Peptides against a protein of PDB entry 6DSZ. Designs and how they scored, part 347

Target 1, 361 residues: chain A of PDB entry 6DSZ
Amino acid sequence: NYVVTAQKPTAVNGCVTGHFTSAEDLNLLIAKNTRLEIYVVTAEGLRPVKEVGMYGKIAVMELFRPKGESKDLLFILTAKYNACILEYKQSGESIDIITRAHGNVQDRIGRPSETGIIGIIDPECRMIGLRLYDGLFKVIPLDRDNKELKAFNIRLEELHVIDVKFLYGCQAPTICFVYQDPQGRHVKTYEVSLREKEFNKGPWKQENVEAEASMVIAVPEPFGGAIIIGQESITYHNGDKYLAIAPPIIKQSTIVCHNRVDPNGSRYLLGDMEGRLFMLLLEKEEQMDGTVTLKDLRVELLGETSIAECLTYLDNGVVFVGSRLGDSQLVKLNVDSNEQGSYVVAMETFTNLGPIVDMCV

## One batch from the design tools (peptide; made by RFdiffusion4, then SolubleMPNN)

Design b2_p30_1_s2 (from b2_p30_1, 17 letters changed)
Fold by OpenDDE base, seed 5:
Formats: sequence, structure tokens, C-alpha cells
Structure b2_p30_1_s2 (fold): chain B 361 residues (1-361), chain A 30 residues (1-30)
Amino acid sequence: as target 1 above (361 residues)
Amino acid sequence: AKAREEKRKKEEEYLKALEEALKAEEEARK
């Protein structure tokens, strides 16, 4: 029996930053196929804390902090529709990852969506939303006492959802999504009623967005609303304000990932298919009534990295570039450019040995 | 038990109707 020591996967398919190990620790969590790697972010770099084997490929990995939790919990959904909520517990030197809740959210009937599994969490931690199948939006209510993740489906009239997020600052959980119909791509919002298990009309919609609009970014307060990323354009909408930019530099390659830098949503990292790293900036205008409105959107080219599958801002201008196709990187963003006009310096590189083809025999 | 079974039956009927609608859409795209 040759136990082929299965080489550890090196390709990154997800990453998140938050406070998982404690309230004070900044963590980087990296998904590598069936493995979750947990790091503490330190001034010296990434300190490994724990590796966790999952019973399937990680498809969704999101940190969230329910009301009255001191630290973040981790939601994981696998490609086989196994859902769990994980908590980090440390007792002296003993480290345990405990399952707070679990469930299988697979439906017997449904067309898996072409854009894959989307999992989102309401910013107020009222629910998890899942787009698994066309024409369905699955809701997992978040209840502290519920060890079993119970889900229900809501009918989505829009069969071709491209991307979906929960909005911030909404009295009811509200989704914003890009969808495609025969007339093009559009943005719509729905309120999610947990009580009635239905959608209500959301606060706004935007018909006829860019044909290649592919990503929704929910913007925190005070701005609220959403950013829509296309091939040629970046748009903002919050129901009251619409703004669009079409910077020529983004037309050169498709933006494929994003990450919020500032908690208030003033800056976002954008990565494209060529490994270019951008900063999207939201310029503020303070109104006489003390309301903050979006004045302008700006995109700056920071430099080049490995082709990002996922990006996450850590702290102090340090960014983790999770790559599936290339080496993952820890990079530093500088205030001043180098002689080549780059603001990016590679600090550490994590060799990608290529996809472990799980030969399903 | 009956109410759970009726709920499951309604969910299965709904999912079946959705599958038929998705097939009809796919045929209309061809």
C-alpha cells in the first residue's frame, strides 16, 4: 500500500482576513482546495496557526461576527453543498476548530448556475444567502441556538444571476445583484423577508448596465449602495446617486477580483487577468447637513502581481495575493512609486506547484 | 409530521415546476 502522501495543494482558491483566532489577532485564512490554512498576521509576516482539512473543496469562505460575539465566525460551503459555521477555540496551547452549526444545502432538483456557487452574508448577520441554482436564492437564517443549518429557497425570477451581495445599512436584509436577460445585463435589489420567505421590492434598480458587468461590491455606510464592475466601466449606485467611470486602463484586461481596503469603503483593491493591481478610490463630499456623498470614483494602477484569484488587504499596506494560476504573494503597497512607476513590492512568494488533479478514479 | 410532509411536497412541486421552466428556457435558446 503506497500511501502516496498526497502533496498539499498550493493553488489558492479563496482568502479572507478578519479576527478569527481572537478579537485582537488579525488573521489571514487561505483556502487551498480541501484545506484551510489559518495564519496570524504579524509585523514579521504570516505566522501559521492551524491547518484544517475539509470534507470537500471549499467553494465559499466568509468571516462574519454575529451580535455579541467577540470574534469572527467562519462560514464554509463546499462544492458538494456541505455548509458549516466554524469557531476557533484556544485553551492554552490546545487549538480546536469547532463546528457551531452544519448542514447540507443541496437541492434534489435545480440547475447549477454557470457562474458557480455564490455565498454571501448579511452585514448585520441576519442570514446567509446562497445562489447555487438558477432561479433559486437559498436563505440560511442565522440563529445562535441552531446547531443545524436550516435553509429555505426563495424563487428568483431572474434566472441568470451573475453576482449578488447583501447591501449595508438596510432595515431588512437586501440583496443587490447583476443579472442577464435577453435585453442585456441589469442590476436589481430585493428585500429578503425571513418571515414570509419571499422577496419584496428593493430600494432601487438599474437597467441596462454594461454588457460585461460581472461583479457587485456592497459599499458600507456612509456611502451605502453598490459598485458594479464591468469590462469597460465601473459604476456606483445607492438609489439616490449614480456615478460611472470608464478608465481606459481597465479595458486592457478583465477585472476578476476585488477586496475592500478601508472599513468605510473608501478604497478597494482590484485585480485583473494580467495580474495588474488597481486601487479604486471613492472620493467623499461632505454635505452641509453632515451627510457624506460620493463625489467621484478614481482608479489608480498600483503595479503588477501574480494573477489573483483572490485579494485581501491585511494591514499597513500589506496585501495577500492569492493565486490559482501562479505563485501567491505577500506584497507591500508603497506611498511612492519606484522608477518603473510601481507602488507594489513583493515581500514573500508562495510557490504554486500546480493544480493537484484529484484523479477521481 | 403532516405539516412538514406537506411543506416538503410543496417544495418538491415548486422545484419540479422550476426544472420544467429551466428546460423550456434552454430549448428556447437553441
Scores: peptide ipSAE 0.104, ipTM 0.708, DockQ to the pose 0.010
Fold by OpenDDE base, seed 3:
Structure b2_p30_1_s2 (fold): chain B 361 residues (1-361), chain A 30 residues (1-30)
Amino acid sequence: as target 1 above (361 residues)
Amino acid sequence: AKAREEKRKKEEEYLKALEEALKAEEEARK
């Protein structure tokens, strides 16, 4: 009797940071295939709190805080299109993950997008957006009292969406997306009407972005707008301000993940396919009227890590590098470089034993 | 109930037409 010790999945396919266990706790949530690991970030490192088995591979994992919630809720979408909103509840020593809402958001007909499942949450928690299928944008309205996640589709004229985010500071929920057509890649915005279940014209568009533009970062206020990351360029647009940089250092490898460091969107971590870690910096200019505008963009090479599938800034210069291909890491960002010019120091390494196919028998 | 069913049918018809269009586009790229 070989007890095949079902090795727990070690490959990380998602990570998020927020306040899930309490308003005060800083949490790291790690998706490892069908497993959700919940940690509390402490001065001593990561304290495990709970591991949760999901009914499928986690495809989307996002924290969000609806108005009137004391702590973050967790949205999960599985690769089988099972959606849920989870809440952490502790009662003494009893720890429960409560499903506040659930639903299956699979369509009977639809072409799954080649770039996979994208799930996004409106910063004002009005809706969840899902790009599951080409030419469709699925909307899940967020209603506090709704235990059943009901979705509807809106037609996208743009069949080949590369990435999509909700913008900040918009009166109506507004998406910004990179799409490809026969003429190249473009950025467009749409307002999402929950009432009419349609798209309205968004505040801006940018035609003919870099051919390899692959990621949209929604920038919070005061800057607003979005960052578009390509192979060779990083661009910012907010409708009024456009700025582009083409730092030679990013040409060497494709940026594949990002994470916001500062709540105001002044800094972002960028990870590439070689495991290089960058800081993207947004330089502010304060206008005489008190408005803050983007002055410049800078990219700084911090150092090397495992190839990140996901990055999340924790606190105090500590970053979790979630790796699918290599070992995940806790790394420290230092102010001063080491002798090799690296600002990155590995604090902890989490061995990746490879993709354990959880044989759901 | 009928209005929901009609809406569902229209959505299914739309989704089908979209799938056919996407297949045709994919075939045209090959």
Scores: peptide ipSAE 0.122, ipTM 0.726, DockQ to the pose 0.010
Fold by OpenDDE base, seed 2:
Structure b2_p30_1_s2 (fold): chain B 361 residues (1-361), chain A 30 residues (1-30)
Amino acid sequence: as target 1 above (361 residues)
Amino acid sequence: AKAREEKRKKEEEYLKALEEALKAEEEARK
């Protein structure tokens, strides 16, 4: 009887930061297949708090704070379409992860999208949006007292959605998405009516974006709008202003992940398939009326890390690099470059033992 | 109960029509 000690998953497939354990604690949450790891970020590093086994592979993991909550709640969707909203509860030394709401959001009929599961939360916590199947956008309304997550579908005319986000600063929940048709890739917006369970016309669209446009970043106020990341270009659009850059340095490898550094959306980390870490900077222009507009976009190479599946800016220039293919890292961003021109210093490395091949014995 | 069942039937009919439309699109790409 070989007791194969089931090695714990080490490959990271998602990470998020927020205030999950308390209003004051900064947490790092790491998804490793079916495992959720919860850390408190301290000046001394990552303090482990809890490990949670999930009933399936984590496909979506997002923190959100409904109105009147003191701390963040965690939305999880599994690859088997089990959805839950989790709350951290501590009573003395007793630590419990409470399921506030749950549901299965699988449809009996539908083609799963080739780009996989996308889950997004409205910044005002009005709804969760899910792209699970081609031609459908699933909505979960966020009601305080609902223990059972109920979803409905809205038809998408755009069958091939690449990425989707909720925009900031919208009176109604508004999605922005990249889609592909026979003519190329395009960006469109829709308002989501919870009442009518339909899409209304969104504030703007941009036809014929870059052919390899793959990611949407929703930009907070005061800028608003979205960033669209391609292989060769980065574009900004907010319905009034359009700006595009094509820095040669990003063309070398596909950008695969991003994370917002500043709450106002002035800086973003970008990671590519070669493990290069970039800073995307939004340069502001203050108008005479006191409005803030985007003046320019700039990309800076910070250095090299493990190939990021996910990035999370923590605090004080510390970044968690979650890697699926390599070792995950805790890295420090410095103000000054080293002799090699790198701003990145590895602080800690977390060994990735590779995919656990479930040997079905 | 009847109204919930009618709503479920309409959703299933819509999902079938969408599946047929997606198959037709795949066949038209060949």
Scores: peptide ipSAE 0.185, ipTM 0.777, DockQ to the pose 0.010
Fold by OpenDDE base, seed 1:
Structure b2_p30_1_s2 (fold): chain B 361 residues (1-361), chain A 30 residues (1-30)
Amino acid sequence: as target 1 above (361 residues)
Amino acid sequence: AKAREEKRKKEEEYLKALEEALKAEEEARK
């Protein structure tokens, strides 16, 4: 009887940073297929606090803090459309992950989108948005007392959505998305009416963006708006300001992930398919009226890491590089480059043993 | 031409099915 000790999954398919265990703790949460690993970030490194088995592959993992919560809650959606909102509770040494709400959000009629499951949370925690199927946008209203995640669909005219985010600083929940039609790729915004369960016209659109525009980054205030990342270009739009850059360095490999470094949206990490790590910088211009506008965008090559599936900035220039294809890493960003011109130093490496072949024995 | 027409028909059928499903969801919520 060979007890094949089922090796724990090591390939990372998602990571998030926030205050999940307490208001004071900085946490790293790592999704490894059906496993959620929870760490506390310390000066000495990552301290494991809990591992949670999920009933399905984690497809979406997002932290959010509703008004009046002292710490972040965790939204998880599985590849089988099981949604839950999780809370960390500690009572002495007893650690419980509590399901505050759950539901299945699968539709009977829907073509699964080619770009997979997208889950997003409104920055003001009014709703969760899900792009599961072509031509639908699913909304889960966030209610404090609701243990059952009830969702509704809104018809989305744009059948081929590439990426979608909620914007910051909007009176109503507003999505910004890249979509493809026969004319090319475009960016559009919609306001989401919870009352009428429909889309209203959003504040802006940009037709005919780069043909390979693949990612939307919602930029917080004071800048607002969104960054659109393509193969050749990075663009910013907020309705009033448009700016595009085409740094030659990004043409060498497709940018596949991003993470915000600064709370004000001044810096973002970008990772490409070759494991190159970049900093995207937003230069501010203060207007005479005290408004802050985008002056310029810059991209700086920081160094090389494992090929990131996900990136998350922790603190003090420490970054977790979650890798599906290679070893995950904890890396330090230095102010000064090494002799090779790299600002990146590997602090810790987490061996990826490859995909667990579910040998149904 | 045939492949384009087949793609168009499948898309129209899918859109019709979505509209019917959305109506059914709205009716079930009333």
Scores: peptide ipSAE 0.451, ipTM 0.901, DockQ to the pose 0.008

Design b2_p30_1_s3 (from b2_p30_1, 18 letters changed)
Fold by OpenDDE base, seed 2:
Structure b2_p30_1_s3 (fold): chain B 361 residues (1-361), chain A 30 residues (1-30)
Amino acid sequence: as target 1 above (361 residues)
Amino acid sequence: SAAAAAKAEAEKKYLDELVEALKEEEERKE
């Protein structure tokens, strides 16, 4: 009887931060295949709270706070299209992760997209959007009373969506996406009508972006708009203002993940395929009318980490580097560089044992 | 190229089938 000690998965495929356990606690949630790990961020480091087994590989994991909720809820979508909304409840020492809503969002029609599952939440918590299949955008309306997640599809004329986000500060839920056609890659926006279950024309579009444009970052107010990250360029657009930079340093390796540092969207962490960690800075300009506009974009190399699958800024310059290919890390961002010019110091390393090869002996 | 034309035709066919299937799904919900 070989007791195969079921090694827990160690490769990280997603991470998010927010206030899941309470309104006051800062949490780090880590997806490791079918396992969800919940931590409280403390001055002493990560305190484990709960591990949860999921019925499938976690494909989407997002925290959101509907109006009138005291803490964040967790949306999870599995690779088998099982969706759920989870809530943390603690009663004394008893900790329960409860399912507030669930549903299967698999369609019998449509081709699964080559770029995989994309899940996004409207910043005002009006809906969840899912790009699962080519030519479809699935919408899950967010209603407090619904225990069953119902979804509907909207036809998306653009078959090859690369990335999509909901924009901030829009009267109606508005998506911004990068798509590819025979002419190249482009950015487009659509308003989502929940009532009519259709797309309306969005506020702006940008044709012929960089050929390798791969990520959309929705920028909060006061800037608004979106950042588009490519292989060679980083661009900003909000309908009124366009700005592009092409820092040579980003050409060396593809940026693969990002995370917002400041709530107002002034700074973002960027990670590339070589484990380089960057800061993207949005420089503000205050107009005479009191409006804030983007003056410039700047990229700074912070240092080197494990190759990030996901990044999460926690607090006080501490960053979690979730790695699929290497060891995950807690790193500290310093104000001053070391002798090597690095602003990054490893605080803790979490060994990645790689994929558990089920050797059926 | 013949390959580009074949891809465009396959994409068009997929979209047409998708639109029809969506209409049939809407008609079944009414």
Scores: peptide ipSAE 0.373, ipTM 0.869, DockQ to the pose 0.008
Fold by OpenDDE base, seed 5:
Structure b2_p30_1_s3 (fold): chain B 361 residues (1-361), chain A 30 residues (1-30)
Amino acid sequence: as target 1 above (361 residues)
Amino acid sequence: SAAAAAKAEAEKKYLDELVEALKEEEERKE
């Protein structure tokens, strides 16, 4: 009896930071194929708390905190369209991951999008949005008492969505997305009506963005709006303000992931296909009326890491670099550069043993 | 191209019909 100890997956395909175990604990959650690893971030490093087997490959993993919750809940969507909302519950030494809600969100209809599954959560926790199929936007209303995730589809006229996010500070849930048509790539916004199950006109649009615009970052208040990341340019738009930069340093390799550092959206980490780590900085200008406006955008090269599939800022300048192709890392961001001009120091490395060939037995 | 426009229109029409069908299925489940 060869107990093939199924090697635990080591390739990281998602990571998120939040307060999942308690209101006070800072957690790192790591998705490794079907495996969810939960850590507490401590001054001494990552403390493992729980490992959870999921019923499929994790495609979306997002923390969110509904009104009246003391800690974050976890939304997971699998590659087979199984959705769940998970809650951490501890009773003494007993740790349980409770499924608060679940559902299958697969449609029998629609073409699966070439850019894969996108899952987003409204910052006010009114809904989850899913781009699963071309021309459809699936909405899961978030109701506290609903154990069954009911979803509905809204028609999306834009068939080729590249990326989508919910915006902050909107009276109604509002999405911002990059899409491609025969004329190029564009940015558009829609308000989502839960009542009418339709899109309304959003607050703004930006036609003819960079041809390789690939990512949308929703910016929190006070700035609001969105950042659009391309191959050659980074742009900001909030309906009133537009800014664009084209730093030569980003042309060398495609930015593939991002993570917000500051709660107010003043800084973002960017990772490219060469393992370069950047800081995107939003420079603020305070107006005489107390309004905060975006003055400028700046990109700084921090250093080199493993090629990030996902990034998450923890605390105290510590960043988790989740890698699919290489070893995942904990890195520290320093204020001062080393002799090579790097601000990045590797603290810990997590060996990636390569793709587990899921032998479907 | 006219062919690309016709394809996009056909895809849009198909998706419209599908969304309507999905709404009808939701209403039948309620």
Scores: peptide ipSAE 0.340, ipTM 0.855, DockQ to the pose 0.009
Fold by OpenDDE base, seed 4:
Structure b2_p30_1_s3 (fold): chain B 361 residues (1-361), chain A 30 residues (1-30)
Amino acid sequence: as target 1 above (361 residues)
Amino acid sequence: SAAAAAKAEAEKKYLDELVEALKEEEERKE
C-alpha cells in the first residue's frame, strides 16, 4: 500500500488580485492545478484564509464585480469545461465559498484550440467570453438571478486566434484579438450582440502586425484601446491613435505575461522567459478639450525574478510572481535602484517542488 | 497554397453549419 501522499501542487498556473473576501480586503488568489489558494494581503505579508479544491485543473480564473455587488466574484473555468461563479461568505469564524452559478460549457463538436483555453470578462460585466474551439467564440451572459450558466456560440471567421480581450469604454461588449492567417498575424475587433447572438463590425482593425504578436492588453479609460505585445515590438491602437516601439531590450527574450499596475492603465508589469521584469509606461498627453491621449510608450527593466507564468501587483510596490517552472516569489519594487541597477528585491520565496506529472497509469 | 485555402474553407463551412445547428437547438428549447 504505497500511500502516495499526493503532494500538494506548488507550480502556479494563474493568479489574480482583487477584493474577494470583502470590499476592504485586498486578496491574492493563486491557482495551482486543481487547488485555489486565497490570501489576504497585509503589511506583514500574505495571510492564508482558505484553500479550495476544484473539480478539475483551473484553466481560467478571473475576478469581476457586477453592478451592485460590494465585492468581487470569482469566475473559474476548468480544463474539463466546468464553469462556476464563486462568492466568498464569512459569518463570524465560518468561511464558505458559495457557488452563485455553474454550468458545463463543453461542445461536442469543435476542434480544441492549440493555444488552449482563453476566458475573458467584459469590464462592464455584461458577459463572459470563451475561446475554447477554433472558429467559435462562446458567450455566457451575466445575469444576477441565474444560477445556471447558459452559453451560446458565435462563429468566429478567424480560426487561429492567438489572444483575445474585451475592450474598455465600449457601448456594446467589444473584443480585440490577435489572429493568424496565411498572410501573417493581424488584430481585429468585433462587437458582440447579445440580442442577435452575432458579431458586428468592431471600431478598428490592424492588418499585418508583428509576426510574433502574442498578447493583447485591454487599456482602461481614459486611453482606451489595446496594447499588442510581440517579440520585438509593443504597439498601441485605439482606433484613432497608433503608436509602436521596438526597444532592443525586449528582443532578448519573449514576453510571456503582463499585469496592470495602475487602475487607469498608465503602467503594466511585463515578464519574459528569462525572468526579467519590466515596466511598460504609458505617457499621457492632456488635450485642450480635456481628453487624455497616449503620448508615448516606454519600457524600463526593473530587474530579475523567477520565470513568471503570471504577475500580480498587490500594493505598495509589492508584486506576486507566480511561477510554473521555478519558485514563486513575493518581490518589492523600489523607487531607487541598487548597485547593480535592479529595482527588484525578493521578499519571500515559495518553493516549487516541480510539476505534478499526472502519470496516466 | 490552394490546398491550404480549400482546407480552411471546408473548416469554416463546417463550423457555420455547426453554429446554425446549435442555434436551432437553442430555439427549440425555448
Scores: peptide ipSAE 0.349, ipTM 0.859, DockQ to the pose 0.008
Fold by OpenDDE base, seed 1:
Structure b2_p30_1_s3 (fold): chain B 361 residues (1-361), chain A 30 residues (1-30)
Amino acid sequence: as target 1 above (361 residues)
Amino acid sequence: SAAAAAKAEAEKKYLDELVEALKEEEERKE
């Protein structure tokens, strides 16, 4: 009897940081295929709290805090289109992960998008948006009392969406997306009407962005707008201001992940396919009326890590590097570089034992 | 190509019809 000890998955396919266990606790949540690992970030390192088995590969994992909630809720979507909203509850020593809402969001219609599942949450927690199929944008309205995740589809005229985010500071939920058509790649915005279940014209668009534009970062207020990351360029647009940089250093390898460091959107971590870690900096300019605008963008090479599938800034210059292809790491960002010019020091390494081939037998 | 454009347009039209059908189904459930 070969007890095939089901080796726990070690490859990381998602990570998020927030306040999931309490309002005060800083948590790291790690998705490893069908497993969710929950940690508390402490001065001594990561303290494991709970592991949760999911009924499928985690495709989307996002923390969000609805109005009136003291801590973050967790949205999960699986590769089989099972959606849930999870809450952490602790009663003494008893720890429960409660499903507040669930649903299956699979459609019988549409072509699954080649760029995979995209799930996004409105910063004001009005809705969840899902790009599952070409030409469709699924909306899940967020209602506190709804145990069933109701969703509806909106037609998206742009069939080939590359990436999409909700923007900050919008009266109505507004998406910004990169899409491809026969003329190239473009950026567009739409307002989402929950009432009419349709898109309205968004505040801005940018036609003919870089041909390899692959990621959208929604920038918080006071800057607002979005950052578009390509192979050769990084661009900012907010409807009023456009700024682009083309730092030669990013051309060497494709940027594949990002994470916001500062709540105000002044700094972002970027990871590329070679395991290089960058800082993207947004320089502010204060106008005479007190309005803050973007003055410039800069990219700085911090150092080298494992190839990141996902990045998340924890606290005090500590970053979790979630890797699918290599070992995941906790790294420290230093103010001063080492002798090799690196600002990155590995604190802890988590061995990746490779993909668990689920041999369906 | 014109053929690719025609295919994309046909796909869009089909998706439009389906989205409207889905809206009607949702309105019937409310």
Scores: peptide ipSAE 0.332, ipTM 0.852, DockQ to the pose 0.009; fails the geometry check

